# Ledger of designs, part 17: peptides against a protein of PDB entry 6JX3

Target 1, 85 residues: chain A of PDB entry 6JX3
Amino acid sequence: AEFRLRPEISVAQTDYGMVLLDGRSGEYWQLNDTAALIVQRLLDGHSPADVAQFLTSEYEVERTDAERDIAALVTSLKENGMALP

## One batch from the design tools (peptide; made by RFdiffusion4, then SolubleMPNN)

Design b1_p12_1_s3 (from b1_p12_1, 4 letters changed)
Fold by OpenDDE base, seed 1:
Structure b1_p12_1_s3 (fold): chain B 85 residues (1-85), chain A 12 residues (1-12)
Amino acid sequence: as target 1 above (85 residues)
Amino acid sequence: GYTRPSITRLGR
């Protein structure tokens, strides 16, 4: 399934980077630059595999590490109520 | 350079 944020989640750009705000609970989370990049690409319709390929082409990171990091981030975003399952 | 993705809860 496509990666999507929950309807109540808003994206804000701050001095600290991308922030995801839950408009219902008021909870908000900061994403570091790599996490923001991954989220942006996923929201643009790229698959996790696409994003992994992108990361390995842009940075000194192994494919397996990129895939692990993307999967872990997606899991965290879902489990912390930011992304739809 | 590459840094691992991270999220940090800032508050409510």
Scores: peptide ipSAE 0.783, ipTM 0.950, DockQ to the pose 0.924
Fold by OpenDDE base, seed 2:
Structure b1_p12_1_s3 (fold): chain B 85 residues (1-85), chain A 12 residues (1-12)
Amino acid sequence: as target 1 above (85 residues)
Amino acid sequence: GYTRPSITRLGR
């Protein structure tokens, strides 16, 4: 239930946004602003539902779209070895 | 405005 990054992943804030670095493989990934916001809130302990509510309150996005986008991002982070299953 | 979340692999 809890969203967590894998222990080998480091977070860096850059002029171009949030970057995740895999200390084992050497791969690094840039998150766009929306992805960074979602990850930050999830890491702070907010649920995906909380994040969806936040997105719909701050942006012109439908709840269904926000939920889908959050789920897709989480899946991508897991599949690319950044987040724990 | 809202943009869909995305991740981009920058390198290795």
Scores: peptide ipSAE 0.783, ipTM 0.950, DockQ to the pose 0.933
Fold by OpenDDE base, seed 4:
Structure b1_p12_1_s3 (fold): chain B 85 residues (1-85), chain A 12 residues (1-12)
Amino acid sequence: as target 1 above (85 residues)
Amino acid sequence: GYTRPSITRLGR
């Protein structure tokens, strides 16, 4: 299962964080730093399990919480039209 | 510290 953005989605880096823009609908979303980090790693080819391990090594977060947060973010990105199913 | 991941719709 590969995490991938929809083809109409563009990524922009701003002083305020990562922004995802839907070039068809015009909707755009800002990711906080943690969400941006997760997305970046997933796009780089890391698995959700890899990302969870990374989060637990870099931050004060339990593995189960990291896994839950990653799954919820991925679901949100899919449901809001940014990531492919 | 850890901040939960979040996304915010800025508009259209």
Scores: peptide ipSAE 0.784, ipTM 0.950, DockQ to the pose 0.961
Fold by OpenDDE base, seed 5:
Structure b1_p12_1_s3 (fold): chain B 85 residues (1-85), chain A 12 residues (1-12)
Amino acid sequence: as target 1 above (85 residues)
Amino acid sequence: GYTRPSITRLGR
C-alpha cells in the first residue's frame, strides 16, 4: 500500500512551508517542516519504516516515537482528504 | 531538534 495524494490535491512550496491545496473544495493545508519531509519521502517511494529509520538517524527521536508520528500524520492526511486511503 | 509533524488548515 503506497502513499499517494488524492488526484485533486496540488502541492505548493511556500516561504511558510509545504501547502496542499484541494482543487475541488478550495481547502488548503500547511505542513510544518517535519511533516513536509515525511510526505516528500513517502511520495518518493520510501516506506514508513524507511522514513522512521531516516528520522532516527537525522534527529534525536526514538524509533517508536518516529513511527507513531508518521502514522499519525498519514492518518491526518487521509482523514482530512489529502491522501488516498 | 526534532519537531513533531503537524498540519494546519489555512482556509478555503
Scores: peptide ipSAE 0.785, ipTM 0.950, DockQ to the pose 0.925

Design b1_p12_1_s4 (from b1_p12_1, 5 letters changed)
Fold by OpenDDE base, seed 3:
Structure b1_p12_1_s4 (fold): chain B 85 residues (1-85), chain A 12 residues (1-12)
Amino acid sequence: as target 1 above (85 residues)
Amino acid sequence: GYQRPSLTLLGR
């Protein structure tokens, strides 16, 4: 399934990294570098499997750990109102 | 090094 942000969410690139802003509630969330990388690639159309492969190539992280972390982030983004189900 | 992905609520 395609990863998409909710329509009320805006992406801002700041000197402090990627921020997701909810235009309705006014909530804004800061992503660390790894989370920003994952979100950027998912929004670009890469699959979670693609992202896991990319993470294991860029970092000394095991495939299983990368897959778990991607899944957990996606779940968090959905539960915190940033990504569509 | 690899950091596990994280989200931090900054406002509201």
Scores: peptide ipSAE 0.783, ipTM 0.952, DockQ to the pose 0.896
Fold by OpenDDE base, seed 2:
Structure b1_p12_1_s4 (fold): chain B 85 residues (1-85), chain A 12 residues (1-12)
Amino acid sequence: as target 1 above (85 residues)
Amino acid sequence: GYQRPSLTLLGR
């Protein structure tokens, strides 16, 4: 399924990285560089498999670790009310 | 190097 942010979530690019702001709750979250990269690529329409391939090409990370980390991030984004189910 | 993805709550 397509990865999408909830409509109340705003994306900001800051000197410290990507920030997601929930316009309803007022919560705002900072993503580290890896998380921001994953989110950006998913929002651009790349599949988790595409993102995993990209990570393994750019970093010294195993495919299985990349896949796990992507899945965990997506779960966290959903659980914290930032991404649609 | 590779860092595992992370989210940090900055505030509310």
Scores: peptide ipSAE 0.780, ipTM 0.951, DockQ to the pose 0.932
Fold by OpenDDE base, seed 4:
Structure b1_p12_1_s4 (fold): chain B 85 residues (1-85), chain A 12 residues (1-12)
Amino acid sequence: as target 1 above (85 residues)
Amino acid sequence: GYQRPSLTLLGR
């Protein structure tokens, strides 16, 4: 399924990394570099499998770990009201 | 090195 942010979520790029702002609740979250990379690629239309492959090519991380981390991040983004279910 | 993805609530 397509990964999308909720319409009330704004993306900001800062010197310290990507920040997601919820315009309704006022909550804002900072993503570390890996999370930002994952979100950027998902928003660009890459599948989680694509992202996992990318991570294993860019970092010393096993495919299984990359897949787990992507899934966990997506779940967190949904549960914290940033991504559409 | 690889850092696991993380989210940090900054405000509200």
Scores: peptide ipSAE 0.782, ipTM 0.951, DockQ to the pose 0.902
Fold by OpenDDE base, seed 1:
Structure b1_p12_1_s4 (fold): chain B 85 residues (1-85), chain A 12 residues (1-12)
Amino acid sequence: as target 1 above (85 residues)
Amino acid sequence: GYQRPSLTLLGR
């Protein structure tokens, strides 16, 4: 399914990196560089599999590890109210 | 190098 942010979530770029802000609760989360890269590519329409392939091409990371990390991040984004289920 | 993706709560 398509990865999408919840409508109340806005993206901000800060000196520290990408931040996702919940306009209703005021809660905001910072993404590290890898998380930001993953989110950006998912929002651009790439599948998790596409992103995993990209990560293994850009970094010294095994495919299985990349896939696990992407899945865990997506789960966290959904569970923390940032991404739609 | 590769860093595992992470989220950090900054506020609220």
Scores: peptide ipSAE 0.780, ipTM 0.951, DockQ to the pose 0.900

Design b1_p12_2_s1 (from b1_p12_2, 7 letters changed)
Fold by OpenDDE base, seed 3:
Structure b1_p12_2_s1 (fold): chain B 85 residues (1-85), chain A 12 residues (1-12)
Amino acid sequence: as target 1 above (85 residues)
Amino acid sequence: MMKQITVPALAR
C-alpha cells in the first residue's frame, strides 16, 4: 500500500528540520533527520523494503533494525494522525 | 512543548 499523508497535513522544510503541520488543529511534529529521510523516500514512492535497503547500503544500519525502525515510524505517523491508514 | 518524532540517528 502507498504511504500517504492525511490531506490536512503539510510538510515544511525548516531551518530546524522537517516539520509536519496539521492545518486544522495547529499541531505540528518535528522529525529528526533519520525520520525525515524515511518519510521523504516513502512519499517519493519507495516501499519500506526499498527504504530498508537504502539505509543498509548508504549507512551503517543493520537490515533488521532498519525494517523495525521504518515499521515503527509508519505506525507512529498513522497513530498520531499524520499518515493515512 | 514541541512534539517530536525520532528514529535513531543514522550512522554516517
Scores: peptide ipSAE 0.341, ipTM 0.821, DockQ to the pose 0.842
Fold by OpenDDE base, seed 2:
Structure b1_p12_2_s1 (fold): chain B 85 residues (1-85), chain A 12 residues (1-12)
Amino acid sequence: as target 1 above (85 residues)
Amino acid sequence: MMKQITVPALAR
């Protein structure tokens, strides 16, 4: 399924990295660089499998670890009300 | 309120 942010969530680029802003609650979430990279790729239409391949090609990370990290991030974004299920 | 979401940092 397509990765999508909830409609109330906006993306902001700051000097400290990507921030997701919840227009309803006023909460904002700062992503570290790796999380931001994954989110950017997903929002660009890459599948989690695509992103895992990208990470293993560009960084010193094993495929299994990349897949776990991506899955955990996606789950976190959904559970924290930023991404649609 | 600011919160954080992190993935383990990757090295090139």
Scores: peptide ipSAE 0.614, ipTM 0.916, DockQ to the pose 0.945
Fold by OpenDDE base, seed 5:
Structure b1_p12_2_s1 (fold): chain B 85 residues (1-85), chain A 12 residues (1-12)
Amino acid sequence: as target 1 above (85 residues)
Amino acid sequence: MMKQITVPALAR
């Protein structure tokens, strides 16, 4: 299934990086640069496999580690109420 | 408490 944010979540770019903001609660989450990069590519319609390929081509990271990082991030975003299941 | 989502930083 396509990666999607929950409808109440908006994205903001700040001096400290990407922020995901819940428009209902006012809760916000600061993403580090690597997390932001992954989220941006997923939101652009790239699959986790696409993102893993991108990471391994652009950074010094093993495919297995890239896949694990992406999966962990997606899980975190879902569990913390930012992404749809 | 500041809420954060982090992935291990990647180097080029």
Scores: peptide ipSAE 0.634, ipTM 0.917, DockQ to the pose 0.869
Fold by OpenDDE base, seed 4:
Formats: structure tokens, C-alpha cells, sequence
Structure b1_p12_2_s1 (fold): chain B 85 residues (1-85), chain A 12 residues (1-12)
């Protein structure tokens, strides 16, 4: 299934990084640069596997670690009401 | 307190 944000979530780009805003609750979350990069790639339609390949190609990270980080991030985004299940 | 979601920082 494709990664998607919930309809009430909007993305704001700030000088301090990417922020996800819940228009309903007013809650917001700042992403660090690595998280933002992953989210951007997922929103662009890349699969988690694609993103893992990208990370291992561009950064000093092993495939297994990249996959775990991506999975943990996606889970966090879902659990915190930002991404659709 | 700002809520944050982080992934371990990666080095190039």
C-alpha cells in the first residue's frame, strides 16, 4: 500500500526543517532531516525498499539499519495520527 | 515543548 498522510495533515517547510501539522487538533511535529528525507521520498511515491536503497547509496548506513529506521518512522507516523494506516 | 519525530542522523 502507498504511504499517505491523513487528510487533515499538512506539510510545512521551515528553516528549521519539515513540520507536519494537524489542522484538526493543532498538533504539530517537527521532523529531523533524515526523517524528512524519508517522508519526502515516500510521499513522492517511492516504496520503503526504494528509500532503503537510496539511503544505503547516499549515506553510511547498512541496508538492515535503513529498513528498520524506515519501518520505525512509518509506524511512528501512523501511531501519532499523521499517516494513514 | 516541541514534538519531534526523528530518525537516527545519517552521515554521508
Amino acid sequence: as target 1 above (85 residues)
Amino acid sequence: MMKQITVPALAR
Scores: peptide ipSAE 0.630, ipTM 0.917, DockQ to the pose 0.904

Design b1_p12_2_s2 (from b1_p12_2, 8 letters changed)
Fold by OpenDDE base, seed 1:
Structure b1_p12_2_s2 (fold): chain B 85 residues (1-85), chain A 12 residues (1-12)
Amino acid sequence: as target 1 above (85 residues)
Amino acid sequence: SMKQISMPKLEK
């Protein structure tokens, strides 16, 4: 399934990086650069596998580590109410 | 407090 943010979630760019804001509750989450990069790629329509390949090709990271980081992030975003299940 | 999601920093 495609990665999508929940309808109430907005993306904002701040001096501290990407922020995901819940327009209903006012809750927000700040993403560091790595998290933001992954989210942006997923929102652009790339699969987790695509993103893993991208990360390993552009950065000094092993495929297994990239896959784990992506999976952990996706899980976190879903469980914290930012991404649709 | 500000909530954060931090993944490991990537190096070129």
Scores: peptide ipSAE 0.481, ipTM 0.898, DockQ to the pose 0.883
Fold by OpenDDE base, seed 3:
Structure b1_p12_2_s2 (fold): chain B 85 residues (1-85), chain A 12 residues (1-12)
Amino acid sequence: as target 1 above (85 residues)
Amino acid sequence: SMKQISMPKLEK
């Protein structure tokens, strides 16, 4: 299924990096560079497999580690109310 | 409140 943010979540690019803002609660989540990279690729329509391939080609990371990191991030974003299930 | 999502830093 396609990765999508919840409708109340907005993406902001700030001097401090990518921020996900909950328009209802006012909570915001600052993403580190790795998280922001993965989220941006997913939002651009790339599959987790696409993102894993991208990470292994651009960075010194093994495929298994990339897949685990992506899965963990997606789970975190869903559990923290940022991404749709 | 401010929260952070931090994944392992990647190096080129």
Scores: peptide ipSAE 0.491, ipTM 0.901, DockQ to the pose 0.912
Fold by OpenDDE base, seed 2:
Structure b1_p12_2_s2 (fold): chain B 85 residues (1-85), chain A 12 residues (1-12)
Amino acid sequence: as target 1 above (85 residues)
Amino acid sequence: SMKQISMPKLEK
């Protein structure tokens, strides 16, 4: 299924990186560069498989590691109330 | 409050 943020979550680009802001709670999450890259591509409509292929082609990372990183991030975003299930 | 999501740093 399509990766989507919850409707109360907004995205901001800052000098410190991508930030996800919860408009209801006021909490905000700063993503490091790797997390931001993955989220950006998912939000652009790329599948996790697409993102994994991109990561392995652009960085020194194995496919298995890329897949694990993407899955872990998606899970984290869902568990922390940022992404829709 | 501020929280952080950190994934492994990637090298080119």
Scores: peptide ipSAE 0.466, ipTM 0.896, DockQ to the pose 0.915
Fold by OpenDDE base, seed 4:
Structure b1_p12_2_s2 (fold): chain B 85 residues (1-85), chain A 12 residues (1-12)
Amino acid sequence: as target 1 above (85 residues)
Amino acid sequence: SMKQISMPKLEK
């Protein structure tokens, strides 16, 4: 399963962080640094497992917590119309 | 209002 943004979603890097913009509705979401990091790695083709390993190796976070964060983020992005199901 | 996706802050 590949993580992919919906075609109407564009990514912008701002001074305040990563923003996902829906070009059809005009709705946009600002991601905090943690969310942006996860999204960036997923978009770069890393699996959730890869991302979890990365997080645990680079930050003070347990594997279970990393996996939960990633899953929650992916779910949120899908439910809010940013990522494809 | 700004819509936000915020995950727990990670510490090095």
Scores: peptide ipSAE 0.482, ipTM 0.897, DockQ to the pose 0.899

Design b1_p12_2_s3 (from b1_p12_2, 7 letters changed)
Fold by OpenDDE base, seed 3:
Structure b1_p12_2_s3 (fold): chain B 85 residues (1-85), chain A 12 residues (1-12)
Amino acid sequence: as target 1 above (85 residues)
Amino acid sequence: SMKQLTAPALRR
């Protein structure tokens, strides 16, 4: 249940924001602010529920929307080869 | 190649 990146994926903090680098293909993904925030908290060990609570407490977002957005992002990370299934 | 990964923008 723990969110983890695939072993070939590295995290880079750049002046242009958070980037996920694929060490095999050379492909990289630039994250927008919201995606970076969610991914960072997940990598720090917070559960999706923790992240949803954080988002609703800090931002003007409804709980249901936060949960759906987190789930969609996690799915995208897995389907695009960045996160382990 | 460069790709974008986004989630909906947040307002404080």
Scores: peptide ipSAE 0.729, ipTM 0.941, DockQ to the pose 0.920
Fold by OpenDDE base, seed 1:
Order: C-alpha cells, then sequence, then structure tokens
Structure b1_p12_2_s3 (fold): chain B 85 residues (1-85), chain A 12 residues (1-12)
C-alpha cells in the first residue's frame, strides 16, 4: 500500500541531508543521498516499482539491485519506527 | 541521539 511516515515523524532538510525526527522521543535518523532520494519519491506518492524504474533510468544500477535497495530501506524504516507498516 | 540510514551510493 501507500508508503507513509508515522504521525510522530517529521522530515527535515539539514546541511547534512535529509533527517527523520521522532517528535516524541527526540531520536533522529540521518539519511544518505540515496536513501533520501528513495524516501522522497515514496513520500511524493511513487510506488516502489516507480522508484526502481526511476533509479535504473537515472543511474547505473540494475533493476534487481534497485528493487532490493528500496525494499531494504522500506523495511528498515518500518522496523525502526519511522514508517507505517 | 543520531542514527544513520543509508542505501548504496548511485552513479550516473
Amino acid sequence: as target 1 above (85 residues)
Amino acid sequence: SMKQLTAPALRR
């Protein structure tokens, strides 16, 4: 279904890149450029399949690798309490 | 505290 952040999570753009902040705990996660790119596209409403197509079109990455990277990141976001299941 | 979330770097 739709990728969505948990209600307590805020997105911030910092000098160090995208940060996801938990407004309740104060914990925050700094994303590298690739992770930020994927997350932003998902938040913009693109499906994981859309994002994979985007990555393979814009970068030297195989479809299978793109899909795996996206899936792994989404899993991490969910398991670490940033994204809704 | 700060944590890191990464995905493999991409090249054009």
Scores: peptide ipSAE 0.729, ipTM 0.942, DockQ to the pose 0.923
Fold by OpenDDE base, seed 2:
Structure b1_p12_2_s3 (fold): chain B 85 residues (1-85), chain A 12 residues (1-12)
Amino acid sequence: as target 1 above (85 residues)
Amino acid sequence: SMKQLTAPALRR
C-alpha cells in the first residue's frame, strides 16, 4: 500500500531538518537525518523495498537492518498519528 | 509541543 501522511499533517523543511506538523493538535516532530531521508523517499513514491535498496547502496548498512529500520519508522509514524494505516 | 522521531544514523 502507498505510504501517505494523514491529511492534518504538513511537511516543513527547516535549517535543522524535516519537521512534521499536526495542524489539529499543534504538535510537531523533528526528524533526524535518517528518518527524514526515509520519509522523503516514501513520500516520493518509493516502496519500502526501494528505500532499503537505496540505503544499502549509499550507506554502510545491511539489507536486513535497513528493512527493519524502515519498518520500525513506518510503524512509529502510524502509531504517532502522522501516517495513514 | 516538540517531539523527535529518529532512525539509526547512517555512515557512508
Scores: peptide ipSAE 0.729, ipTM 0.941, DockQ to the pose 0.930
Fold by OpenDDE base, seed 4:
Structure b1_p12_2_s3 (fold): chain B 85 residues (1-85), chain A 12 residues (1-12)
Amino acid sequence: as target 1 above (85 residues)
Amino acid sequence: SMKQLTAPALRR
């Protein structure tokens, strides 16, 4: 299934990194570099599997760890109301 | 309010 942000969520690129803004609640989420990298690739249409392959090819991370990290991040995005289920 | 969304840091 396609990864999508909820309609009330907007993305801001700042000098300090990616921020997700919730237009309804006023909450905003600062992403660290790894989270921003993953989210950007997902938003660009890459699957979690694609992202995992990318991470393992570019960084010193094992496939299993990459997959777990991506899954955990996606879960957080959904649970915190940023991404659609 | 400010929230943090993180994933484990990566090394090249």
Scores: peptide ipSAE 0.728, ipTM 0.941, DockQ to the pose 0.931

Design b1_p12_2_s4 (from b1_p12_2, 6 letters changed)
Fold by OpenDDE base, seed 5:
Structure b1_p12_2_s4 (fold): chain B 85 residues (1-85), chain A 12 residues (1-12)
Amino acid sequence: as target 1 above (85 residues)
Amino acid sequence: SMKSIEVPRLER
């Protein structure tokens, strides 16, 4: 299943990073650089495996650590009502 | 309200 944001969530780019806005509740979440990068790649249609490969190629990170970070982020986005299950 | 989602920063 592809990664998708919930319909009520919109994306804003700010000087401090990506912000996800809930149009119904008014809540918003600021993502740090690494989180934003992962989300952008996922929204572009890359799989978590693709993103992990990208991270290991561009940064000093082991594959296992990249996979863990991606999984944790996706879980957080789903649990906090930003991404669809 | 403001919330944050952070992944450990990676080094190049």
Scores: peptide ipSAE 0.699, ipTM 0.933, DockQ to the pose 0.921
Fold by OpenDDE base, seed 3:
Structure b1_p12_2_s4 (fold): chain B 85 residues (1-85), chain A 12 residues (1-12)
Amino acid sequence: as target 1 above (85 residues)
Amino acid sequence: SMKSIEVPRLER
């Protein structure tokens, strides 16, 4: 299934990077540059596999490491109530 | 309070 944010989550592009805001709880999460890049590509409709390929082509990262980081990020976003399961 | 989600920073 496609990666999607929960409906109460808004994306804010700030001078300090991407922030995910929960309109119900008021919680907000600042993403570092790499996390923001991954999230943006996922939201743009790219699969985790697409993102892994992108990362390995653009950055000094091995495929296995890219896959691990993407998976961990997706899990974190789901567990912290930002992404739909 | 501010929370953060961090993935290991990548270098070009």
Scores: peptide ipSAE 0.696, ipTM 0.933, DockQ to the pose 0.948
Fold by OpenDDE base, seed 2:
Structure b1_p12_2_s4 (fold): chain B 85 residues (1-85), chain A 12 residues (1-12)
Amino acid sequence: as target 1 above (85 residues)
Amino acid sequence: SMKSIEVPRLER
């Protein structure tokens, strides 16, 4: 299924990095650089497999580690109410 | 309030 943010979540690009804003709770979620990169690629329509391939081609990371990081991030975003299940 | 989401930083 396509990765999507919940309707109440908006994305802000700041000088400090990507921030996800929850319009209902008022919470702000700051992403580190790698998390922001992954989220942006997913929102652009790339699959987790696409993102893993991208990461291994651009960075010193093994495929299995990239896949694990992506999966953990997606899980975190869903569990913290930012991404749709 | 502000919270953070982090994954391991990658090196080029």
Scores: peptide ipSAE 0.695, ipTM 0.934, DockQ to the pose 0.936
Fold by OpenDDE base, seed 4:
Structure b1_p12_2_s4 (fold): chain B 85 residues (1-85), chain A 12 residues (1-12)
Amino acid sequence: as target 1 above (85 residues)
Amino acid sequence: SMKSIEVPRLER
């Protein structure tokens, strides 16, 4: 399924990295570099499998660990109301 | 308020 942010979520690139703003609650969510990289690739249309392959090719990370990190991030984004289910 | 979403940092 396509990864999408909820309509009330805005993305901003800041001096501190990627920030997601919830326009309804006013909450800001700062992503660290790895999280931002994953989110950007997902938003660009890459599948989680694509992202996992990218991570393992560019970084010292095992496929299983990459997949786990991606899944955990996606879950977090959904549970915190940033991404659509 | 500011919250954070973090994934373990990766090394090149």
Scores: peptide ipSAE 0.691, ipTM 0.932, DockQ to the pose 0.946

Design b1_p12_3_s1 (from b1_p12_3, 7 letters changed)
Fold by OpenDDE base, seed 3:
Structure b1_p12_3_s1 (fold): chain B 85 residues (1-85), chain A 12 residues (1-12)
Amino acid sequence: as target 1 above (85 residues)
Amino acid sequence: MKQITAPALRPR
């Protein structure tokens, strides 16, 4: 399944990093560097498997750890109302 | 301030 943000969520690039903004509530979430990297690639159309391969190629992380981190982040984004189920 | 994080990574 394709990763997608909820329609009320906008992406903003700020001097303080990537922010996800809820246009209804005005709530925002600041992403750390790793989370922003993963979200950007997913939004660009890369699969979680693509992202895991990217992470292991450019960073000192094992494939299994990358996969788990991506899955956990996606779950968090869904549970916190930013990504569609 | 709400934050979404993933574990920090070290570049190769």
Scores: peptide ipSAE 0.759, ipTM 0.952, DockQ to the pose 0.937
Fold by OpenDDE base, seed 4:
Structure b1_p12_3_s1 (fold): chain B 85 residues (1-85), chain A 12 residues (1-12)
Amino acid sequence: as target 1 above (85 residues)
Amino acid sequence: MKQITAPALRPR
């Protein structure tokens, strides 16, 4: 399934990294560099499998760990009301 | 400040 942000969520690029803003609640979250990288690629239309392959090619991480990190991040984004289920 | 993080990665 396609990764999508909820319609009330906006993306802002700051000097300190990517921020996700909830226009309804006013909540916002700062993403660290790894999270921002994953989110950017997902939003660009890459599948989690694509992202995992990218991570293992560019970084010192095993495929299984990359897949787990991506899945955990996606779950967090959904649970915190940023991504659609 | 609320954060969303993934584990830091070391570039090859």
Scores: peptide ipSAE 0.757, ipTM 0.952, DockQ to the pose 0.940
Fold by OpenDDE base, seed 1:
Structure b1_p12_3_s1 (fold): chain B 85 residues (1-85), chain A 12 residues (1-12)
Amino acid sequence: as target 1 above (85 residues)
Amino acid sequence: MKQITAPALRPR
């Protein structure tokens, strides 16, 4: 399924990096560089598999590790109310 | 500050 943010979530770029902001509650989450990179690629329409291929091509990471990191991040975003299930 | 993180990556 397509990765999508919940409708109340907006993306903001700050001095500290990408932030996901809930426009209803005011809660926000700061993403580190790796998380921001993955989220941006997913939002651009790349599948998790596409992102894993990108990561292994550009960075010193094994495919299995990239896939696991992406899956864990997506799960976290869903569980913390930022991404749609 | 609440954070969402993934492991740091080193460019090839």
Scores: peptide ipSAE 0.760, ipTM 0.952, DockQ to the pose 0.928
Fold by OpenDDE base, seed 2:
Parts: C-alpha cells; structure tokens; sequence
Structure b1_p12_3_s1 (fold): chain B 85 residues (1-85), chain A 12 residues (1-12)
C-alpha cells in the first residue's frame, strides 16, 4: 500500500532537518538524516523496495539491513501517529 | 524535542 502521512501531519524543512508536526496535538518530531531521506522518497512515490535499492547503491548498507531499517521506520511512524496504517 | 531515527548510513 502507498505510504501516506495522516491528514493532521505536516512536513517542515528546517536547518536541523525534516520535522513532522501534528496539527492536532502540537507535537513536533525531528527526523535524523537517514529517516528523513527514507520518508522523503516514500512520499515522492517510491516503494520500499525502490528505497532499499537506492540506499544500497548510495550507502554502505546491505540490502537486508536497508529493508529492515525501512520497515522499522515505517512501523515507528505508524505507531507514533504520523503515518496512515 | 522528540525524534524519529533510522540507523546512520555512510556514503559509498
């Protein structure tokens, strides 16, 4: 299924990286560089498989590790109320 | 401030 943020979540680019803002609770979540990169590509319409391929091509990471990192991040975003199930 | 992270990566 397509990766999507919940409607109340907005994205901001800051000097310190990507921030997700929950417009209902007012909570801010700052993403580290790797998380921001993954989220940006998912939001741009790339599949998790596409993102994994990108990561392994550009960074010193194995495919299995990239896939696990992406899956774990997506799960975290869903569990913390930022991404739709 | 809360953070969401993924493991850091080193460029090739």
Amino acid sequence: as target 1 above (85 residues)
Amino acid sequence: MKQITAPALRPR
Scores: peptide ipSAE 0.758, ipTM 0.952, DockQ to the pose 0.950

